# Peptides against a protein of PDB entry 3B8E: the designs that were tried, part 8

Target 1, 230 residues: chain A of PDB entry 3B8E
Amino acid sequence: PFLIFIIANIPLPLGTVTILCIDLGTDMVPAISLAYEQAESDIMKRQPRNPKTDKLVNEQLISMAYGQIGMIQALGGFFTYFVILAENGFLPIHLLGLRVNWDDRWINDVEDSYGQQWTYEQRKIVEFTCHTPFFVTIVVVQWADLVICKTRRNSVFQQGMKNKILIFGLFEETALAAFLSYCPGMGVALRMYPLKPTWWFCAFPYSLLIFVYDEVRKLIIRRRPGGWVE

## One batch from the design tools (peptide; made by RFdiffusion4, then SolubleMPNN)

Design b1_p8_7_s3 (from b1_p8_7, 3 letters changed)
Fold by OpenDDE base, seed 3:
Structure b1_p8_7_s3 (fold): chain B 230 residues (1-230), chain A 8 residues (1-8)
Amino acid sequence: as target 1 above (230 residues)
Amino acid sequence: VVLFPPVL
């Protein structure tokens, strides 16, 4: 989000506090829960990693994490952001370069795409109104990410949902997201304004896409071992 | 959990 904020000079899509709530809040228990995942049924058919040649973080992991799944998550977050701003009168094209005037507290006549003038306070309310749904969008797509991370090759349907700590992590991150989104005073404390319940569903297509994409990838790997997808 | 780079 921050790279696009700099390059496109758009209003801040996700706040620094909200990013910290993801990295230190919602992601921590789910990440730890993967340490308790049962081994895949094929683990004894794999050779041990060679510590001298095989990197722990390899190009395949970076490509999947950052280049594939991460990009789908970013698209989900930005989709939610652009929809909210468009519903408030700011079309995506109008946001390009708007950051400089948007963040200036002395400019109280920033026009939207319809010629309506927005005060600094009104703009900041809309910005902070975007941060919470973007955060919730990330949590919803993280459900799919956590589930696909259970396995490298086997389908999640083959592995099952037996990891109770992972299930707990899914509930914990969701409960934390709901708490941060709806607890009174979070708008003042964290600049996280409450969201309409409908915004939780905005991420569902992207979460489903992540899940289906990875299951198809794993299916291809199982059918064509040693293919270009592995 | 992949630290999703797009959140950074």
Scores: peptide ipSAE 0.046, ipTM 0.789, DockQ to the pose 0.041; fails the geometry check
Fold by OpenDDE base, seed 4:
Structure b1_p8_7_s3 (fold): chain B 230 residues (1-230), chain A 8 residues (1-8)
Amino acid sequence: as target 1 above (230 residues)
Amino acid sequence: VVLFPPVL
């Protein structure tokens, strides 16, 4: 989010507080839950990692995490952001370069795509209104990410949902996301304004895409061992 | 899991 905020000079898509709520809030229990995941059925057939040559974080993991899944997650977040801003009169094209005037507290006549003028306070309400649905979008795409992280090669349907700690993590992160989104005073404390329930669904296509993408990837790996996808 | 880095 922050890179596109700088490059495109758009209003801030996701606040620092919401990022901290992801990294230190919603993702903690899910991440820990993976330590309790059952080993894949073929683990004893795999050669042990060579600690001298094989990195724990390899190019494949970086490519998958940041280059593939992370990009789909970012697209999901930005989709939600652009939809919310468009519903508030700011079309995506109009947001390009708008940051300078948007963040200027002395400019109270920033026009939207329809010629409506927005005060600094009104703009900040809309900005902070975007942060919560962006955050929720990340949580919803993280459901898919957590589920796909259960295995490297086997389908989730082969592995199953037997990890009770992971299931707990999915409920916990969702409950925490709902708490942070809807608890009274969160707008003042965290600059997280409540979202319409409909905004939860904006992430669902992306969450499904992540899941399908990884299941197809794993299917290819299983059918073509040693391929370029592995 | 933490695949959305704060830098993105």
Scores: peptide ipSAE 0.049, ipTM 0.794, DockQ to the pose 0.040; fails the geometry check
Fold by OpenDDE base, seed 1:
Structure b1_p8_7_s3 (fold): chain B 230 residues (1-230), chain A 8 residues (1-8)
Amino acid sequence: as target 1 above (230 residues)
Amino acid sequence: VVLFPPVL
């Protein structure tokens, strides 16, 4: 989000506080839960990693994490951001370059796409109103990401959902996201204003896309071992 | 961060 914030000069899509809530809040228990996942059925048929030649973080992992899944997640977050701003009168094309005037506290007449004037206070309320749904969007796409991380090659349907700690992590991150979104005083404490319940569903297509994308990838790997998709 | 660094 920060790269697009700089390049496109748009209002801040995701705040530093919401980023910290992801990294220190919603991601911790899910990440730990993967240590308790059952071994894949074929693990004892695979050769061990060569610790001298094989990197733990390889190009394949970077491509998958940052280049594929991470881009779908970012797209989901930005979709939610643009929809909220459009519902508040700011169409996506009008946001380009708007940051300079948006962040100026002395400008109280910033026009939206319909010619309505917005005070600095009103603009900051809308900005912080975007941060919470962006955060919730990340949590919803994290469900799919956590589930696809259960296996490297096998389908999740072959592995099953037997890891009780992972199931607990999915409930915990969702409950924490709901708590941070709806607890009274979070607007003052964390600049996280409450979101309409409908905003939770904006991420569902992207979460489903991540899941289907990875299941198709794994299916291709199983059918064509040693292909360019591995 | 499981696969989320691009979201930062």
Scores: peptide ipSAE 0.046, ipTM 0.793, DockQ to the pose 0.042
Fold by OpenDDE base, seed 5:
Structure b1_p8_7_s3 (fold): chain B 230 residues (1-230), chain A 8 residues (1-8)
Amino acid sequence: as target 1 above (230 residues)
Amino acid sequence: VVLFPPVL
């Protein structure tokens, strides 16, 4: 969010508080749950890692995590952000460069795409109203990310959902996201305003896309071992 | 994997 906030000069898509809620809240139990995942059925057919040459975090992992899955997650978050701002009268093209006037507390006549004027207070309410759905969008795309991380080569359907700690993590992160979004006083305490229930569905196509993308990737790896997809 | 830095 901050990179596009700086480059495109758009209103802040995701706040520091919501980022902390992801990094210290919703991601912790899911990440720990992966330590309890069962070994894949083919693990004894793989060569051991060379500890001198093979890094634990390699270019393939960075490319997959940050370059592929992370980009789909970011697109999901930004889709939710643009939908909410468009529903409030701010079309995506109008947001480019708007940050300068948006963040100025002395400008109370910022126009939307329809010529409606917005006070500083109204703009900040809309901005913080975007942060919570962006956060929830991240949680929904994390469901798919966590599930695809169960295996490196086998299908999730072959591995199954036997890890009870991972299932608990999926429920915990969702319950925490709902708590932070809807608990009375969260708007004052965390600037997390309640979201319309419909905004939870904005992430679903992206979550499905992540899952399908990884299952197709794994299918290609199984059919063509040693290909450029590994 | 904490995939959130690209979202920032």
Scores: peptide ipSAE 0.052, ipTM 0.805, DockQ to the pose 0.040; fails the geometry check

Design b1_p8_7_s4 (from b1_p8_7, 4 letters changed)
Fold by OpenDDE base, seed 4:
Structure b1_p8_7_s4 (fold): chain B 230 residues (1-230), chain A 8 residues (1-8)
Amino acid sequence: as target 1 above (230 residues)
Amino acid sequence: SVLFPPLL
């Protein structure tokens, strides 16, 4: 989010407080829950990792987590952001370079894509209105990410949903996301304005895409061991 | 591990 904010000079897609709520709030219990995941059924049939050559975090894992899944997650968040801004009169093309005027408190006549003028206060309401659905979008795509992280090779359907701590983590992060999104005073305290329930669904295609993408990846690995996908 | 990279 922040890189695109700098490069494209768009209004801030996701606030620093909201990022902290992801990293320290919604992701903590889910990440810890993976330590309690049952070993894959074939793990005892695999050769032991060579601690001198094989890294715990390899380039494939970094590529998958940051380069592939993380990019789909970011695209999901940005999709939600652009949809909200478009519904408020700001088309994606109009947002390019708009940050300078958007963040200027002395400019109260920033035009949208339809020639409507927006005061600084109105713009900040819209910006903070974007932060909450972006955050919720991240939580919804994290459901898929957490579920795919249960295994490296086996399908989730082969592994099953037996990890009660992971299931608890999914409920906890969702409950926390709902709390942060709808609790009175969060707009003042966290600059997170409440979202319409419909915004929760904006992430679902991306969450499904992440899940399908990883299941297809794992299917390829299972059918073609030692391929470039491992 | 953080599931979503915070700085992306």
Scores: peptide ipSAE 0.038, ipTM 0.782, DockQ to the pose 0.042; fails the geometry check
Fold by OpenDDE base, seed 3:
Structure b1_p8_7_s4 (fold): chain B 230 residues (1-230), chain A 8 residues (1-8)
Amino acid sequence: as target 1 above (230 residues)
Amino acid sequence: SVLFPPLL
């Protein structure tokens, strides 16, 4: 999010407070829950990692986490952001370079794509209106990411959903996201304005895509051990 | 986040 904010000079897609709510709020219990996941059924067929040659974080893990899953999650968040801004009169092309004038409190006549003028206060309302649905989009794609992280090679259907702490984490992150999105005063305290319930569904295609993508990847790995996908 | 790289 922040890289595109700098490179494209668009209005801030996700607030710093909202990022902290993800990193310290919604992600922490899910991440801890993975420590309680049962071993995969094939783990005893694998040789121990060589601590001198084999990295814990390798190129394949970085490519999967940041290059593949991370990109799909970012696309989901940005899709939600662009839809909300377009519904408020700001088409995606018009957002390029707009940040400089958008963040200037002395400019009260910033035009949208339809020639409507927006005051600084109105622009900040629509910006903070984007932050909450972007946050919720991230939480919804996180459900899929957490579920795919249960296994490296086996299907989630082979592993099952036996980890009660992981199930608790999914409910906790969702309940926290709902609390932060709808509790009175969150607009003042966190700059997270309430979202319409329909915005929760905007991320579902991306969560499904993440899940299907990883299950297909794992299926290929199981059918062709030692292939370029492993 | 460590789980969710796109937030960096």
Scores: peptide ipSAE 0.050, ipTM 0.801, DockQ to the pose 0.041
Fold by OpenDDE base, seed 1:
Structure b1_p8_7_s4 (fold): chain B 230 residues (1-230), chain A 8 residues (1-8)
Amino acid sequence: as target 1 above (230 residues)
Amino acid sequence: SVLFPPLL
């Protein structure tokens, strides 16, 4: 989000506080839960990695996590951001370069795509109204990412959902996201204004896309061991 | 994020 904020000079898509709520809140229990996952059914049939040549974090894992899944997650967040701003009169093309005037507290006549003037206070309300749905979008795509992380090669349908700590993590991160989104005073304390319940569903296509993408990847790996997709 | 790199 920060890279696009700098390059495109758009209003801030996700606040520092919301990022901290992800890194220190919603992501911790899910990450810990993966340590309790059952070994894949074929793990004892695989050769052990060579600790001298085989990295735990290889280029392929980085490409999958950051380059593929990470880009789909970012796209989901930005989709939610652009839809909210468009519903408030700011079309995506009008946001390009708008940051300078948007963040200027002395400019109270910033026009939207329809010629409506926005005060600094009104603009900041809309900006902080984007932060909460962006955060919730991340939590919803996190469900898919956590589930796909259960296995490297086997389908999630082959592995099953037997890890009770992972299931607890999914409920905990969702409950925390709901608490941060709807608790009175969060707008003042965290600059997280409440979102309409409909915004929870905006991320579902991206969450499904992540899940299907990884299941297809794993299917290809199982059918063609040692392929470029592995 | 440890699990979710796009947050950087």
Scores: peptide ipSAE 0.045, ipTM 0.803, DockQ to the pose 0.041
Fold by OpenDDE base, seed 2:
Structure b1_p8_7_s4 (fold): chain B 230 residues (1-230), chain A 8 residues (1-8)
Amino acid sequence: as target 1 above (230 residues)
Amino acid sequence: SVLFPPLL
């Protein structure tokens, strides 16, 4: 989000405080819950890694986490952001380079894509209206990412949802996201304005895409051991 | 994010 904010000079899609709420709030319990995941049914049939040659974090893991899944997650967040701004009169092409005038407190006549003028206050309301749905979008795609992280090779349907701590983590992160989104005063404290319940559903296609993508990847690994997809 | 590195 922040990289695209700098490169494209668009209005801020996600606030720094909101990012901290993800990293220190919604992700902590889910990440810890993975330590309690049961071993995959075939793990004892695999050779141990060579600790001298095989890295714990390899290029394939980085490519999967950052380059594949993380890009789908970012796309989901930006989709929600662009939809909200388009519903408020700002089409995606008009947002390019707009940050300079958008963030200027002295400019009160910034035009939208339809020629409507927006005051600084009105623009900041719309910006902060984007932050909460972007945050919620991240939490919703986190559900899929946490679930796919249960296994390296086996399908989630083979592994099952036996980890009660992971299920608790999914509930906790969702409850925390709802609390941060809807608790009175969060607009002042965190710049998180309340979102319409419909915005929770904007991420669902991306969560499904993440899940299907990883299940297909794992299916390929199971059918073709020793492939470049491992 | 620990799970969402591109969001940093």
Scores: peptide ipSAE 0.047, ipTM 0.793, DockQ to the pose 0.041; fails the geometry check

Design b1_p8_8_s1 (from b1_p8_8, 4 letters changed)
Fold by OpenDDE base, seed 4:
Structure b1_p8_8_s1 (fold): chain B 230 residues (1-230), chain A 8 residues (1-8)
Amino acid sequence: as target 1 above (230 residues)
Amino acid sequence: VVVLPPLP
C-alpha cells in the first residue's frame, strides 16, 4: 500500500495502525494454526528434503507468497479502495497526484471528479472510511490464503478442514475484524470508521480467485510432478 | 458517504 501511495501520490489507502492490526492482530492466530496442520497424506511417500540444497523457504515459495498471492491480496485491497473513493466522487484517475492537496489542512476546496469541493475534515472522513474496508478486504482474502496454506500439493478437499485451531483462527480473525470495524470508539481510537456490511463482499471475488488459482496450481503439480510450478 | 451512522 505505501509503495503505491508514494509512487502514485494517492490518498493513504491503509493506515499504519490498520496494518499493525493485520500483522499482529488478525494474522497471528491463523499463522500459529498452520503449525498444527496435519501432514499431507503423501508426505511419507516423498523423498526427504536435502537440507543442504533444498530450503524450507525457497524462491518459489517466496514468489508464490509475495509475488502472486500477495499481489492478488493487494489488488483486492486497492480495488475496494478505488470503489469506495469512486462512490464518494473521486475517480481513480483523479486520485493520481491528489495526496499533496488531500493531506493539506489549509486546502478546504479540493474538487472531486464531479466538481464538488471537499473540506479537509470531509476528506479525512472518506480516507478513514477507506481504511476499514481495506482492512476487512485483507481479512477476507486472508481466509483464502490461510486455507490454501494448509497444503503444498494436496487439494484442500483432499486434506479437509480438520484443524480445529485453524478453524478457530478463521473465526477469531473475522470476529476481531468485526470488533475493530464496529465497536464504538474505534473511529477515534484507531481511525477506523464503520463500514456498510456490503463492503465485506467486495473482496469475495479476490478470495475466490486466490483459492481457485492455488487449487489449479496444486492440480497442475499433482498431474505433472517436477514442473516449474512446484 | 459509505460511513455507517454512529452506533447509538
Scores: peptide ipSAE 0.021, ipTM 0.666, DockQ to the pose 0.055
Fold by OpenDDE base, seed 5:
Structure b1_p8_8_s1 (fold): chain B 230 residues (1-230), chain A 8 residues (1-8)
Amino acid sequence: as target 1 above (230 residues)
Amino acid sequence: VVVLPPLP
């Protein structure tokens, strides 16, 4: 979010408070739950890691987590951001370079794509209204990310959903996201304004895409052992 | 894998 904010000079898509709520709030219980996941059925068929050559965090893991899944998650968040701003009169092309005037408190006549003028206060309400749906979008795509992390090679359908702590984590992160989004006073305390229920569905295609992408990856690994996809 | 949040 901050990289695109700097490069494209768009209004801030995700606030510092919402990032902290992800990093310290919604992701904690899900991350801990993975420690309780049952070993895959093929674990005894795998060679042991060579501690001299094999890193715990390797290029393949970084590429998968940040380069592939992380990019799909970011695209989901930005999709929600652009849809919200477009519904409020700001088309994506109009947002490029708009940050300078958007963040200027003395400019009260910033025009949208339809020639409507926006005061500084109105712009900040819309900006903070984008932060909460972006946050919720990240939680929804994290459902898929957590589920795909249950296995390295086997399908989730082969592994099953037997980890009760992981299931609890999925409910906890969703309940926390709903609490932070809709509890009275969160607009004042966290600058998190309530979102329309429809915004929860914007991330669903991306969450499904993450799940399907990883299941296809795992299927390829199972059919072609020793390929570049491993 | 510590799912680091997507780089904002």
Scores: peptide ipSAE 0.022, ipTM 0.645, DockQ to the pose 0.042; fails the geometry check
Fold by OpenDDE base, seed 3:
Structure b1_p8_8_s1 (fold): chain B 230 residues (1-230), chain A 8 residues (1-8)
Amino acid sequence: as target 1 above (230 residues)
Amino acid sequence: VVVLPPLP
């Protein structure tokens, strides 16, 4: 989010507070829950890691987590952001370079794509209205991310959903996201304005895409051991 | 602490 914010000079797509709510709030219990996941059925067929040659974090893991899944998550968040701003009169092309004027409190006549003037206060309301659905979008795509992280090679359908702590984590992160989105005063306290329930569904295609993508990847790995996908 | 979110 910040990289595009800096490069494209667009209005802030995700606030610092919302990022903290993701990193320290919604993602914490899910991440801990993975420690309680059952070993995959093939674990005893794998050689132990060589601590001298095999890194815990390798290029494949970085490529998968940040280069593939992380990018799909980002695209989901930005899609939601652009849709909301477009519905409020700001087309994606018009957002390029707009940050400087957008964040200036003394400019109260920033025009949208339709020539409507926006005060600083109105712009900040729209910005903070974007932060919450971006946050919710991340939570929804994190459902898929957490589920795919249960296994390295086996399908989630082979592993099953037996980890009660992981299931609890999914409910907890969702409940926390709903609390932060809809509790009275969150707009003032966290700059997270309430959402229309419809915004929760904007991330569903991306969450499904992540899940299907990883299941297909795992299927390829199982069918072609030692292939380039591994 | 730059907590790297999953790269959004």
Scores: peptide ipSAE 0.020, ipTM 0.633, DockQ to the pose 0.036
Fold by OpenDDE base, seed 1:
Structure b1_p8_8_s1 (fold): chain B 230 residues (1-230), chain A 8 residues (1-8)
Amino acid sequence: as target 1 above (230 residues)
Amino acid sequence: VVVLPPLP
């Protein structure tokens, strides 16, 4: 979010506090849960990694995690951000370059796309109202990310959902996201204002896309071993 | 590691 914030000079899509809540809050239990995942059915048929030549974090993993899945997650977050701002009168094209005036506390007449004037306080309420749904969007797309991380090659339908710790992690991260979003005082303490329940569904298409994308990738790998996708 | 997307 910070790259686009700097390049496009848009209002801050995701705050530092919300990022910390993802990194230290919602992601911890899910990440730990993967240590308890059952071995894939074909693991004993695969050759062991060569520790001298094969990296644990290779270009393929970086490309998949950051270049593919990470980009879909980012698109989901920005989609939610743009929808919320559009519903508040700020169309995406109007946000370009707006940051300078948006963040100026002495400008109380920033116009939206419809000519309505916004005070600094009103703008900050809308900004912080975007941070919480962006955070929730990341949690929802992380459901798919966690599920696809259960296996490297096999379908999740072949592996199943037998890891009870992973299931607990999915519920925990969702409950924590709901707690941070709706607990009284979170607007003051964390600058996380409550979101309408409907905003939770904005991420669902992206979460489904991540899941389908990875299942198709895995299907290709299974059908064409040693292809450029593997 | 649930790879958090690099800060978009």
Scores: peptide ipSAE 0.027, ipTM 0.709, DockQ to the pose 0.041; fails the geometry check

